Peptides against a protein of PDB entry 3T7K. Designs and how they scored, part 10

Target 1, 248 residues: chain A of PDB entry 3T7K
Amino acid sequence: KAEKILARFNELPNYDLKAVCTGCFHDGFNEVDIEILNQLGIKIFDNIKETDKLNCIFAPKILRTEKFLKSLSFEPLKFALKPEFIIDLLKQIHSKKDKLSQININLFDYEINGINESIISKTKLPTKVFERANIRCINLVNDIPGGVDTIGSVLKAHGIEKINVLRSKKCTFEDIIPNDVSKQENGGIFKYVLIVTKASQVKKFTKLINDRDKNETILIVEWNWCVESIFHLNVDFTSKKNVLYQKK

## One batch from the design tools (peptide; made by RFdiffusion4, then SolubleMPNN)

Design b1_p9_1_s3 (from b1_p9_1 with V7I)
Fold by OpenDDE base, seed 3:
Structure b1_p9_1_s3 (fold): chain B 248 residues (1-248), chain A 9 residues (1-9)
Amino acid sequence: as target 1 above (248 residues)
Amino acid sequence: LPTEDFIPE
């Protein structure tokens, strides 16, 4: 059926997209439309798997969803596109009235606002954002909204190797893991990195660390610090935004 | 939730 629909076009584009969707297309696509998209070199996946070599995200705007955040870890992210690309494409293809000899839709016209070439270029780097920031091991409180699994998965996609989950009410100093990184030339290394949700946790962890491991470097941040770092594909250690406690 | 929300304009 898709072949018959596409036969009216003299030439078909090959978009070469391997994509996931977030904040759009909740109901998915029918079988015919999936086949049409496949013939145009557009493959849409339900979930992110490294083996699929995903290179595209569809979203109406920048979102804080797991899929969107992880898409910035693609190797590379080639395109971040509005869902209108697919909508307009399928609309043009299904239009029986238009004697269109060719599909006239340019994917560059559908870029998500705020995902510019500078961001895309950083996804071509051989390292991940937290790897570049010398953050390998972090401590994450267990009461974080969104859950430790989701947040942990996003952080791992962006180069954090080890996530230690802290039971905020019961944890002791011995439960806190150090960020074990070799001194690299061009970045501040924090011995203890923690993601917390409450001011009481900041007080608790700061006390525990300072009482037992005096004069060590500590970074305590909110989840938003991680999100901003991901969106910029850069950690700015000069910014105090979303930093709850910092000891250099 | 922070992992499933929209970025404020």
Scores: peptide ipSAE 0.029, ipTM 0.681, DockQ to the pose 0.268
Fold by OpenDDE base, seed 4:
Structure b1_p9_1_s3 (fold): chain B 248 residues (1-248), chain A 9 residues (1-9)
Amino acid sequence: as target 1 above (248 residues)
Amino acid sequence: LPTEDFIPE
């Protein structure tokens, strides 16, 4: 069926998209449309797997979803596109107007607002955002909204190697892991990095660390600090936004 | 949930 529909076109573009969707296409695509998209070099996956070498995200706008956040870790992210790309493409293909010898859809017209070439270019870097920031080991409180698995998965996608889950009520100093990074000359290295949800946790962890490991560097942030770092593909250590405690 | 939130325009 898809072949018959596409036969009216003299040339078919090859978009070479391996994509996931978020905030759109909840009902998926019918078999014919999937086949059409496949013939155009557009493959849509349900889940993110490294083996699939995903290079595209479909979303109506910048979202805080797991899929969207992880898409910024693609190697590279080639395109971040609005769902209207697919909608308009399929509309043109299904149109019975005989005069369309070619598909006239340009990917660049459907870019997600706020995902510019500067962001895309950073996904071509050989390192991940937290790797560049010298954050390899992080402590994460167990009561984080969204769950430690989801949050941890996003963080790992962006270069955090080890996630230590802290039981906020029961943890001791010995449960807190250091960010084991070699002293590189450039950039603030924090010995202890923690993501917390409550002010009481800040008080607890700062006390535990300062009492047992005096004069060490500490960074305690909210999840939003990580999100903003991901959206910019850069950690801004000069910003105090979403930083709950910092000791240099 | 942080992973379900949308960024406002």
Scores: peptide ipSAE 0.028, ipTM 0.674, DockQ to the pose 0.266
Fold by OpenDDE base, seed 2:
Structure b1_p9_1_s3 (fold): chain B 248 residues (1-248), chain A 9 residues (1-9)
Amino acid sequence: as target 1 above (248 residues)
Amino acid sequence: LPTEDFIPE
């Protein structure tokens, strides 16, 4: 059926997209449309797997979903596209009225607002955003909204190697892990990096660390600090936004 | 929440 529909076109584009969707296409695609998309070099996956070499995301806008945040870790992310790309493409293909010999859909017309070439270019870097920031090991409180598994998975996708989950009510200084990074000459390295949810946790952890390890560097942030860093694919250590406590 | 809409400034 897909072959018969596509036979009216003299030339078919190969978009070479391996994509996931977030915030769109909740009902999926029918079998015919999936076959059409496949013939155009568009493969849509249900979940993110490294083995699939994903290079594209479909979303209506910038989202804080796991899929969206992880898409910025693709190697590289080639395209971040609005779902209207697929909608208009399929509409054109199914249209009987258009004596179009060719599909006239340009990917660049469907870019997600706020995901520019500067962001895309950074996904081509050999390192991940937190790796570049000298953040390897973090402490994450167990009461983080969205859950430690989801948040941890996103952070790992972006170069965090070790996530230590802290039981905020019961944890002691010995439960806090250091960010084990060799001192590079030009980078601010924080010995203790923590993601917390509450001011009471800031007070607790700062006290625990300062009482036992007084001269060490501490960075305590909220989840939004990580999100902003991911969206920019850059950690700005000069910004105080979403930083709850910093000791250099 | 990880499901919230977010537009970076």
Scores: peptide ipSAE 0.027, ipTM 0.673, DockQ to the pose 0.234
Fold by OpenDDE base, seed 5:
Structure b1_p9_1_s3 (fold): chain B 248 residues (1-248), chain A 9 residues (1-9)
Amino acid sequence: as target 1 above (248 residues)
Amino acid sequence: LPTEDFIPE
């Protein structure tokens, strides 16, 4: 059926999109529309898998969803598009009134606001954002909103190799892992990196570390610090925003 | 949840 619908066009674009959706298309697509999209080189996946080589995200705007955050780790993210791209595309294709010989939908007209070429270009870098920041191993409190699995998955997508989950009520110094990175020249390396949710955790962990490993570098941040770093695909160590404790 | 929140434009 899709072939018959598309047969009216002399030329079909190949958009070469392997996409996930977030904050849109909750009801999915009908079979015909999926077939149409597939013929146009648009494949939409339900979940992010590395093997799918995803290069696109559909979202109405910048979102803090797992899918959106992970999309910024795509290699590369080619397009971050508003759902209106698909809507307008399908509308044009299903329109009998438009004696259009060609599909005239430009991807660039549907870019998500705030995802600019500077961000897209950084997704082409050979390293991930936290890798570039010399953050390899982090400590994550177990009571983090969103859950350690979701948060951990996002962080791993962005170059965190090891996530140590701290049971905030029971943890001791021995439970805290160091950020085991080779000293690279000119990079601020924090020996201990922690993501926490509460001021009490800051007090606890700073005490534990300072009492047992004096004069070591400590970075304690909120989840929002990670989010901002992801959205910029850059860690700004000069910013104190969302930093709860820092010892250089 | 922080991982599900919409960010305003």
Scores: peptide ipSAE 0.029, ipTM 0.678, DockQ to the pose 0.270

Design b1_p9_2_s1 (from b1_p9_2, 3 letters changed)
Fold by OpenDDE base, seed 2:
Structure b1_p9_2_s1 (fold): chain B 248 residues (1-248), chain A 9 residues (1-9)
Amino acid sequence: as target 1 above (248 residues)
Amino acid sequence: SMSSELDED
């Protein structure tokens, strides 16, 4: 069926998209439309797997979903597109009226607002955002909204190697792991990096660390600090936004 | 409230 529908076009584009969807296409696609998209070099996957070499995300806007956040870790993310790209594409293909010899849809017309070439270019870097920031090991409180597994998975996608989950009510100093990075001359390295949810946790962890490991560098942030860092593919250590405690 | 909101898909 798809072949008969596409036979009216003299040339078919190859978009070379390996995509996931977030905040759109919850009902999926029918078999014919999947086959049409496949013939146009558009493959849509249900889940993110590294082996699939995903290069695209479909979303109506910037979202704080696991899929959207992880898409910014693709190597590279080639396109972040609105779902209207697929809608308009399928509409043009199914149109009976237009004896269109060619599909004329430009991917750049469907870019997600706020995902610009500066962001896309950073996904071509050989390093991840937290790797560039010298953050390798973090401490994450167990009461984080969204769950430690989901949050941890996003952080790992962006270069965090080790996530230590802290039981906020029961943890001691010995439960807190250092950020084990080699001292590079020009980078602000924090020995202790923590993601917390409450001001009481800031007070607890700062006391535990300062009592046992005096004068060490500490960074305590909200999850939003990580999200903003991901959305910009850059860690701004000069910003106090979403930083709860910093000791240099 | 520190909205550590992860949006659901």
Scores: peptide ipSAE 0.224, ipTM 0.818, DockQ to the pose 0.699
Fold by OpenDDE base, seed 1:
Parts: C-alpha cells; sequence; structure tokens
Structure b1_p9_2_s1 (fold): chain B 248 residues (1-248), chain A 9 residues (1-9)
C-alpha cells in the first residue's frame, strides 16, 4: 500500500502538478505508483481538458504532438519536465536503503531542453500567441497532414477563434474568410491568413484573392510556421521561414 | 519539403 511505503518519510513534498504525458509512459503506472504520486500532489491525466487546469507536461524532449503543442497554451504552464523526474522520484520512494527522512528531488533538474523560463513566462500572459499576432480567423486546407480537427484544436488552444476549412480543389474566392481583426493602429494585420500544404495551393489562393481583392494583405504559411510560433510563444513577422507568400 | 506532420503519441 502507498501509505505504508510513504510512512518512512517525516515530510512529503506537495509538487502541485496536474500533468499530461506525451512520448513517455505508454504503459501507464501501476495502482501503487499512481497512489504515491497522488499523495505527492502529482496528478496525471490521459487527455487535456480546460476544466482540469493543467500546469505540467511530461515529455522526453520537445515534440510535435498535439499534447505537447497544447501544453504551451496552459495558463500557466508551470513545468515542462522529463519523465526521469517521475522515474527517479519513484526509485527514491521504493528504495529501502535510503534512511532519507525527506524526498530530495528538485523539479528544476528535470526541465525539458529548450523550454526555458522565457517560454514559461510567456504562458502567464493574458493573451495567446496568435491573439498577440492579430490572427483570429484563418483558412486551413482540408488535405493537411494530421487532419483539420487535430490541427484546428491546437490552433484554437493558441488563440485562433475561427478556422475555415477550404476544399482545395473546389474552393472559390467566396469560400475564403477574412481575418476579422479590428485594425489597431499598427499596420501589421493580414486580411487573409491561410495554412497550406502545396505550392499549387499558394498559386491558386494568391490568384483568387488578388483577382478579386487586389490591394489586400495576404499571409500564406505552412504548418511549421505555426509550430515555430507556438514553440517560441511569439510570431516573428520579420522571418521568412515557413512563409510561402506574404503581401503587406 | 513542406513538413506538416504531427508526431503521434
Amino acid sequence: as target 1 above (248 residues)
Amino acid sequence: SMSSELDED
């Protein structure tokens, strides 16, 4: 029983972690270890729900999984930790040799490489990354790898309010939605934002828009533009990386 | 190559 195992410690830490796992712990945890983790204030959830107020992600490294990308939208993300945190914690707890009156594991020793305090601090901002970039309504092609539902769910977690799915072969200009953002004073708002998968789509959509709305601003990007923006929790409009077409 | 792949869990 977890209680009997933990009774050897005079004081137990409360880590206050509400976490999901990605790229690790596929086999889950045994009942005793789940009880131990729960007594230490570590709760692991199978899926991301906003109601759970998740604050932690376990992953071996930066990943492009739905869970990892969405974890950067947590409010705040307190910790992004390697699975070794749990492994070492459970090893210390199960160790009979250590006359340790206390659990001596520092969360900061298990940070995922590349998720630094600068990234963590941005998760405390009142706005999401795409909200700060004045991107609220986007057009997404229906043939995107990973599917429009998964990609759309990640984008919504990061402040995209409306996702318009374009049938790439059949769409007309009338099917393309504008990015409905009130023109704040700084002239950096794109009227049309599109995520595409092929160069042929860039040619099609640029033609459709320019033929009907010649003077409007257009941003056409690949999915990697969104991923890089999420990983940095910042949109860099000066970078041409993963930008397929831009008209200011 | 345009990589638009999501990693699977």
Scores: peptide ipSAE 0.225, ipTM 0.820, DockQ to the pose 0.731
Fold by OpenDDE base, seed 4:
Structure b1_p9_2_s1 (fold): chain B 248 residues (1-248), chain A 9 residues (1-9)
Amino acid sequence: as target 1 above (248 residues)
Amino acid sequence: SMSSELDED
């Protein structure tokens, strides 16, 4: 059926998209439209797997979904596109009126606002955002909204190797792991990095660390610090935004 | 209040 629909075009583009969707296309696509998209070099996957070599995200805007956050870790993310790309594409293909010799849809017209070439270019870097920031091991409180597994999965996608889950009510100093990174000459390295949800946790962890390891560097942030770092594909250590405690 | 929300898909 898709072949018959596409036969009216003299030339078909190959978009070379391996994509996931977030915040759009909840009902999926019908079999014919999937086949059409496949013939145009557009493959849509339900979930993110590294083996699929995903290069595209469809979303109406910047979202704080697992899929969107992880898409910024693609190697590279080639395109972040609005769902209107697919909608307009399929609409043009299904149109009976226009004897279109070719499909006239440009990917660049459908870029998600706020995902610019500067962001896309950073996804071509050989390192991940937290790796570049010398953050390899973090402590994460167990009561984080979204759950430690989802949050942890996003953080790992962005170069955090080890996530230590802290039971906020019962944890001791011995439960807190150091960020074990080799001292690089020019990098602000924090020995202890923690993601917390409450001011009481800041007080607790700062006390535990300072009482036992007085001279060490500490970074305590909220989840939004991680999100902003991901959205910019850069950690700005000069910003105090979403930083709850910092000791250099 | 600290926002640690993750949007659902």
Scores: peptide ipSAE 0.227, ipTM 0.821, DockQ to the pose 0.677
Fold by OpenDDE base, seed 3:
Structure b1_p9_2_s1 (fold): chain B 248 residues (1-248), chain A 9 residues (1-9)
Amino acid sequence: as target 1 above (248 residues)
Amino acid sequence: SMSSELDED
């Protein structure tokens, strides 16, 4: 069926997209449309797997979904596109207007607002955002909304190697892991990095660390600090936004 | 409120 539909075009583009969708296309695509998209070099996957070498995300806007956040870790993310790209493409293909010799849809016209070339260019870097920030090991409270697995998966995608889950009510100083990074010359290294959800946790962990390791550097942030860092593919240590406690 | 919101897909 798809072949007959596409046969009316003299030339078919190859978009070379391996994509996931988030916040759009919840009902998926019919078999014919999937076949059409495949013939145009557009492959849509249900889930993110490293083996698939994903290079694209479809979303209506910047979202705080697991898929969207992880898409910024693609190597590289080539395109972040609005779903209207697919909609308009399929609409053009299914159009009964006989005179369409070519598909004239430009990917660049469908960029997600706020995902610019500066962001895309950073996905080509050999390092991940938290790796560049010298954040290798973090402490994560177990009561984080979204769950430690999802949050942890996003953080790992962005270069955090070790996530220590803290039982906020029962944890002691001994349960807190240091951010074990080799002294790199050019970056402030925080010995203790923690993601917390409550002011009470800030008080608790600050006390535990300062009582046992008084002179050490501490960074306590909320999840939004991580999200903003991901959205910018840069950690801004000068910003106090979403920083709950910092000791340099 | 510390918005630790993860949007659902």
Scores: peptide ipSAE 0.223, ipTM 0.819, DockQ to the pose 0.706

Design b1_p9_2_s2 (from b1_p9_2, 3 letters changed)
Fold by OpenDDE base, seed 1:
Formats: sequence, structure tokens, C-alpha cells
Structure b1_p9_2_s2 (fold): chain B 248 residues (1-248), chain A 9 residues (1-9)
Amino acid sequence: as target 1 above (248 residues)
Amino acid sequence: SMSSELDAD
């Protein structure tokens, strides 16, 4: 059926998209439309797997979903597109208008607002955002909304190698891991990096660390600090936004 | 308010 529909066109584009969807297409696609998309070089996956070499995300806007946040770690993310791309494409293909020589849909017309060329270009860098920021080992509180597994998975996708989960009520200083990075001469490396959810945790962890390791550098942030860093594919250490405690 | 929420897919 798809072949018969596509036979109307003299030439078919190959979009070369390996995509996931978030915040759209919850009901999926019918079999014919999946086949059409596949013939146009558009393959949609249900989940993110590194082996699939994903290069595209469909979303109506910037979202804080696991899929959206992880899509910014694709190597590279070639396109971040609105679902209207698929909608308009399928609409044009299913149109009974006279023999069209070609499909006239430009991917660039469907870019997600706020994901610009500067962001896309950073996904071509050989390093991940937190790797560039010298953050390899973090401490994460166990009561984080969204769960430690999901949050941890996003952070790992962006270059955090080790996530230590802290039991906020029972943890001691010995439970806190250092950010073990090679001292680069020119970059302020934080020895202790923590993601917390409550002001009481800030007080607890600052006390534990300062009582045992008085001269060490500490960074305590909210999850939103990580999200903003991901959305910009850059860590801004000059910003105090979402920073709860900082000792240089 | 500390917002640490992930959006649902």
C-alpha cells in the first residue's frame, strides 16, 4: 500500500532520521505511515539505545523529559523537530493532488524553538557537557523527584561517570564521594559535587564536609542547574542560578 | 521552590 502511494512521486527524499518522540505521537503511527516514513529514511524508535545511533528528536517544544534531555547527548543531534514535520509530510503524501515531482518539505522549517545551530553544533564536540565542566563523580540524594535511576541515566548520558546515591537521613561524611578528576591547572575543580532537593540537605552536607575536610571545594546544586546546563550544553560557573552552596 | 521534576513522556 505504501509503495502505491509513493509511486506518485518521481523522486523521494532520504531524510536519514533516526528519531525518538517525546510529548507527541502517543498513539503511534499506523502500519502504512510507518512504512512510508521508512521509505523516506525516517525511522522512529520507542526508546533510546546507544546502538541505534539516534540523530533526531520530535517534540512540540523544549521539554524536561528523559528522552528530550538525553537527545541533547546524541552524537550528533542533527535535528530537533516539531511533530508538524511528520504531520505535514504525511498530509502531502496522502494528498490526491496531481502528480508531484517531489516532496516539498524542508526540515529547517520545523525546528524546535530554542534549539538553535549553536546548540546543535555543541553536540558535535568530542566531550559531553559535564565532562567539559570537570564533573565526573557526583552525589545524588535518594529522595530526588523523578527517581535516582532516571536522573542518573540522564546525567550519565551527559558525561557523569559515577553517581553516588546518598541516603539523606542516614548518610555520614564517609558516604560522600569526591569528584575524582585530574587537576587541570587552570580550572576550578570542585572536590565535592552534590545534587539535593531540600535546604536541610544543604545544611547537613556542608556541615559534614566542612567539619572533616575544611579547605575543600564544594558545589551543591538543584536538579534545575543540571537541566539548564544540558539545555545550553554548557556549564556556567559564573551563574548563581540553581546553586545552593558554592565554596571555591 | 526547588523544582526537580521531570516531565512525563
Scores: peptide ipSAE 0.251, ipTM 0.824, DockQ to the pose 0.708
Fold by OpenDDE base, seed 5:
Structure b1_p9_2_s2 (fold): chain B 248 residues (1-248), chain A 9 residues (1-9)
Amino acid sequence: as target 1 above (248 residues)
Amino acid sequence: SMSSELDAD
């Protein structure tokens, strides 16, 4: 059926998209439309897997979903597109009865607002955002909204290798792991990096660390610090935004 | 309030 529909065109584009969707297409696509999209080089996956070499995200706008945040870790993210790309494409394909030379849909017209070439270009870097920031090992409180698995998965996608989950009520100093990164000549490395949800946790962890390891560097941040770092594909250590405690 | 929420998919 898809072949018959596409036979109306003399030339078919190859968009070369391996995509996931977030905040759109919850009901998926019918079999014919999936076949059509496949013939146009558009493959839509339900979940993110590294083996699929995903290069595209469909979303109506910048979102704080797991999929959207992880899409910024694609190698590279080639396109961040509005769902209207697919909608208009399928509409054009289904509506035209006459033989056409070309499909007149340009993916560049459907870019998500705020995902610019500067962001896209950073996804071509050989390193991940937290890797560049010398954050390898973090401590994450177990009461984080969204759950440690989801949050941890996003952080790992962006270059954090080890996530230590802290049971905030029961943890001791011995439960806190250091950020084991080799000293780079020009970069302030924080020995202890923690993501917390409450001011009481800041007080607890700062006390535990300072009482036992007084001279060490500490960075305690909110989840929003990570999100902002992901959205910019850069960690700004000069910003105090979403930083709860910093000791250099 | 510290926001640590993820949007739903």
Scores: peptide ipSAE 0.252, ipTM 0.824, DockQ to the pose 0.698
Fold by OpenDDE base, seed 3:
Structure b1_p9_2_s2 (fold): chain B 248 residues (1-248), chain A 9 residues (1-9)
Amino acid sequence: as target 1 above (248 residues)
Amino acid sequence: SMSSELDAD
């Protein structure tokens, strides 16, 4: 059926997209449309797997979903597109009126607002955002909304190697792990990095660390600090936004 | 409330 539909076109584009969807296409696609998309070089996957070499995400806007956040770790992310790309493409293909010799849909017309070439270019870097920021080991409180597994998975996708989960009510200083990065000459390494949810945790962890390791560098942030860092593919250590405590 | 929620897919 797809072949018959596509036979009316003299030339078919190859979009070369390996994509996941988030915040769109919840009902999926019918078999014919999947076949059409495949013939156009568009493969849509249900889940993110490194082996699939994903290069695209479909979303209506910037979202705080696991898929969206992880898509910014693709190597590279080639395109972040609105679902209207697929919608308009399929509409054009199924259209009876258009004796279109060619499919005239440009990917660049469907870019997600806020995901610009600057962001895309950073996904071509050999390092991940937190790796570039010298954040290798973090402490994460166990009561983080979204759960430690999901949050941890996103953070790992972005270069955090070790996630230590802290039982916020029961943890001691000995439970807090240092950010074990070799002192690169160019500054900005925090010995202790923590993601917390409450002001009480800030007070607790700052006390625990300062009482036992008085002169060490500490960074305590909200999850939003990580999200903003991911959305920009850059850690801005000059910003105090979503930073709860910082000791240099 | 610190908006730390992940959006659902």
Scores: peptide ipSAE 0.249, ipTM 0.821, DockQ to the pose 0.735
Fold by OpenDDE base, seed 2:
Structure b1_p9_2_s2 (fold): chain B 248 residues (1-248), chain A 9 residues (1-9)
Amino acid sequence: as target 1 above (248 residues)
Amino acid sequence: SMSSELDAD
């Protein structure tokens, strides 16, 4: 069926998209439309797997979903597109109007607002955002909204190697792991990096660390600090936004 | 409430 539908076109584009969807296409696609998309070089996957070499995300806007956040770790992310790309493409293909010699859909017309070329270009870098920031090991409180597994998975996708989960009520100083990064001459390395949810946790962890290791560097942030860093594919250590405690 | 909201997929 798809071949018969596409036979009216003299030339078919190859978009070379390996994509996931978030915040759109919850009902999926029918078999004919999947076959059409496949013939146009558009493959849609249900889940993110590194082996699939995903290069695209479909979303109506910037979202804070696991899929959206992880898409910014693709190597590279080629396109972040609105679902209207697929809608308009399929609409044109199913149109009974005269022999269209070509499919005239430009990917650049469907870019997600706020995902610019500067962001896309950073996904071509050989390093991840937290790797560039010298953040290898973090401490994460167990009561984080979204759960430690999902949050941890996003952070790992962006270059954090080790996530230590802290039981906020029962943890001691010995439970806190250092950020084990070799001293680079030109970059501020924080020995202790923590993601917390409450002001009481800031007080607890600062006390535990300062009582046992008085001169160490500490960074305590909210989850939103990580999200903003991901959305910009850059860590801005000059910003105080979403930073709860910093000791240099 | 510090909005650590992961949006649902």
Scores: peptide ipSAE 0.245, ipTM 0.821, DockQ to the pose 0.671

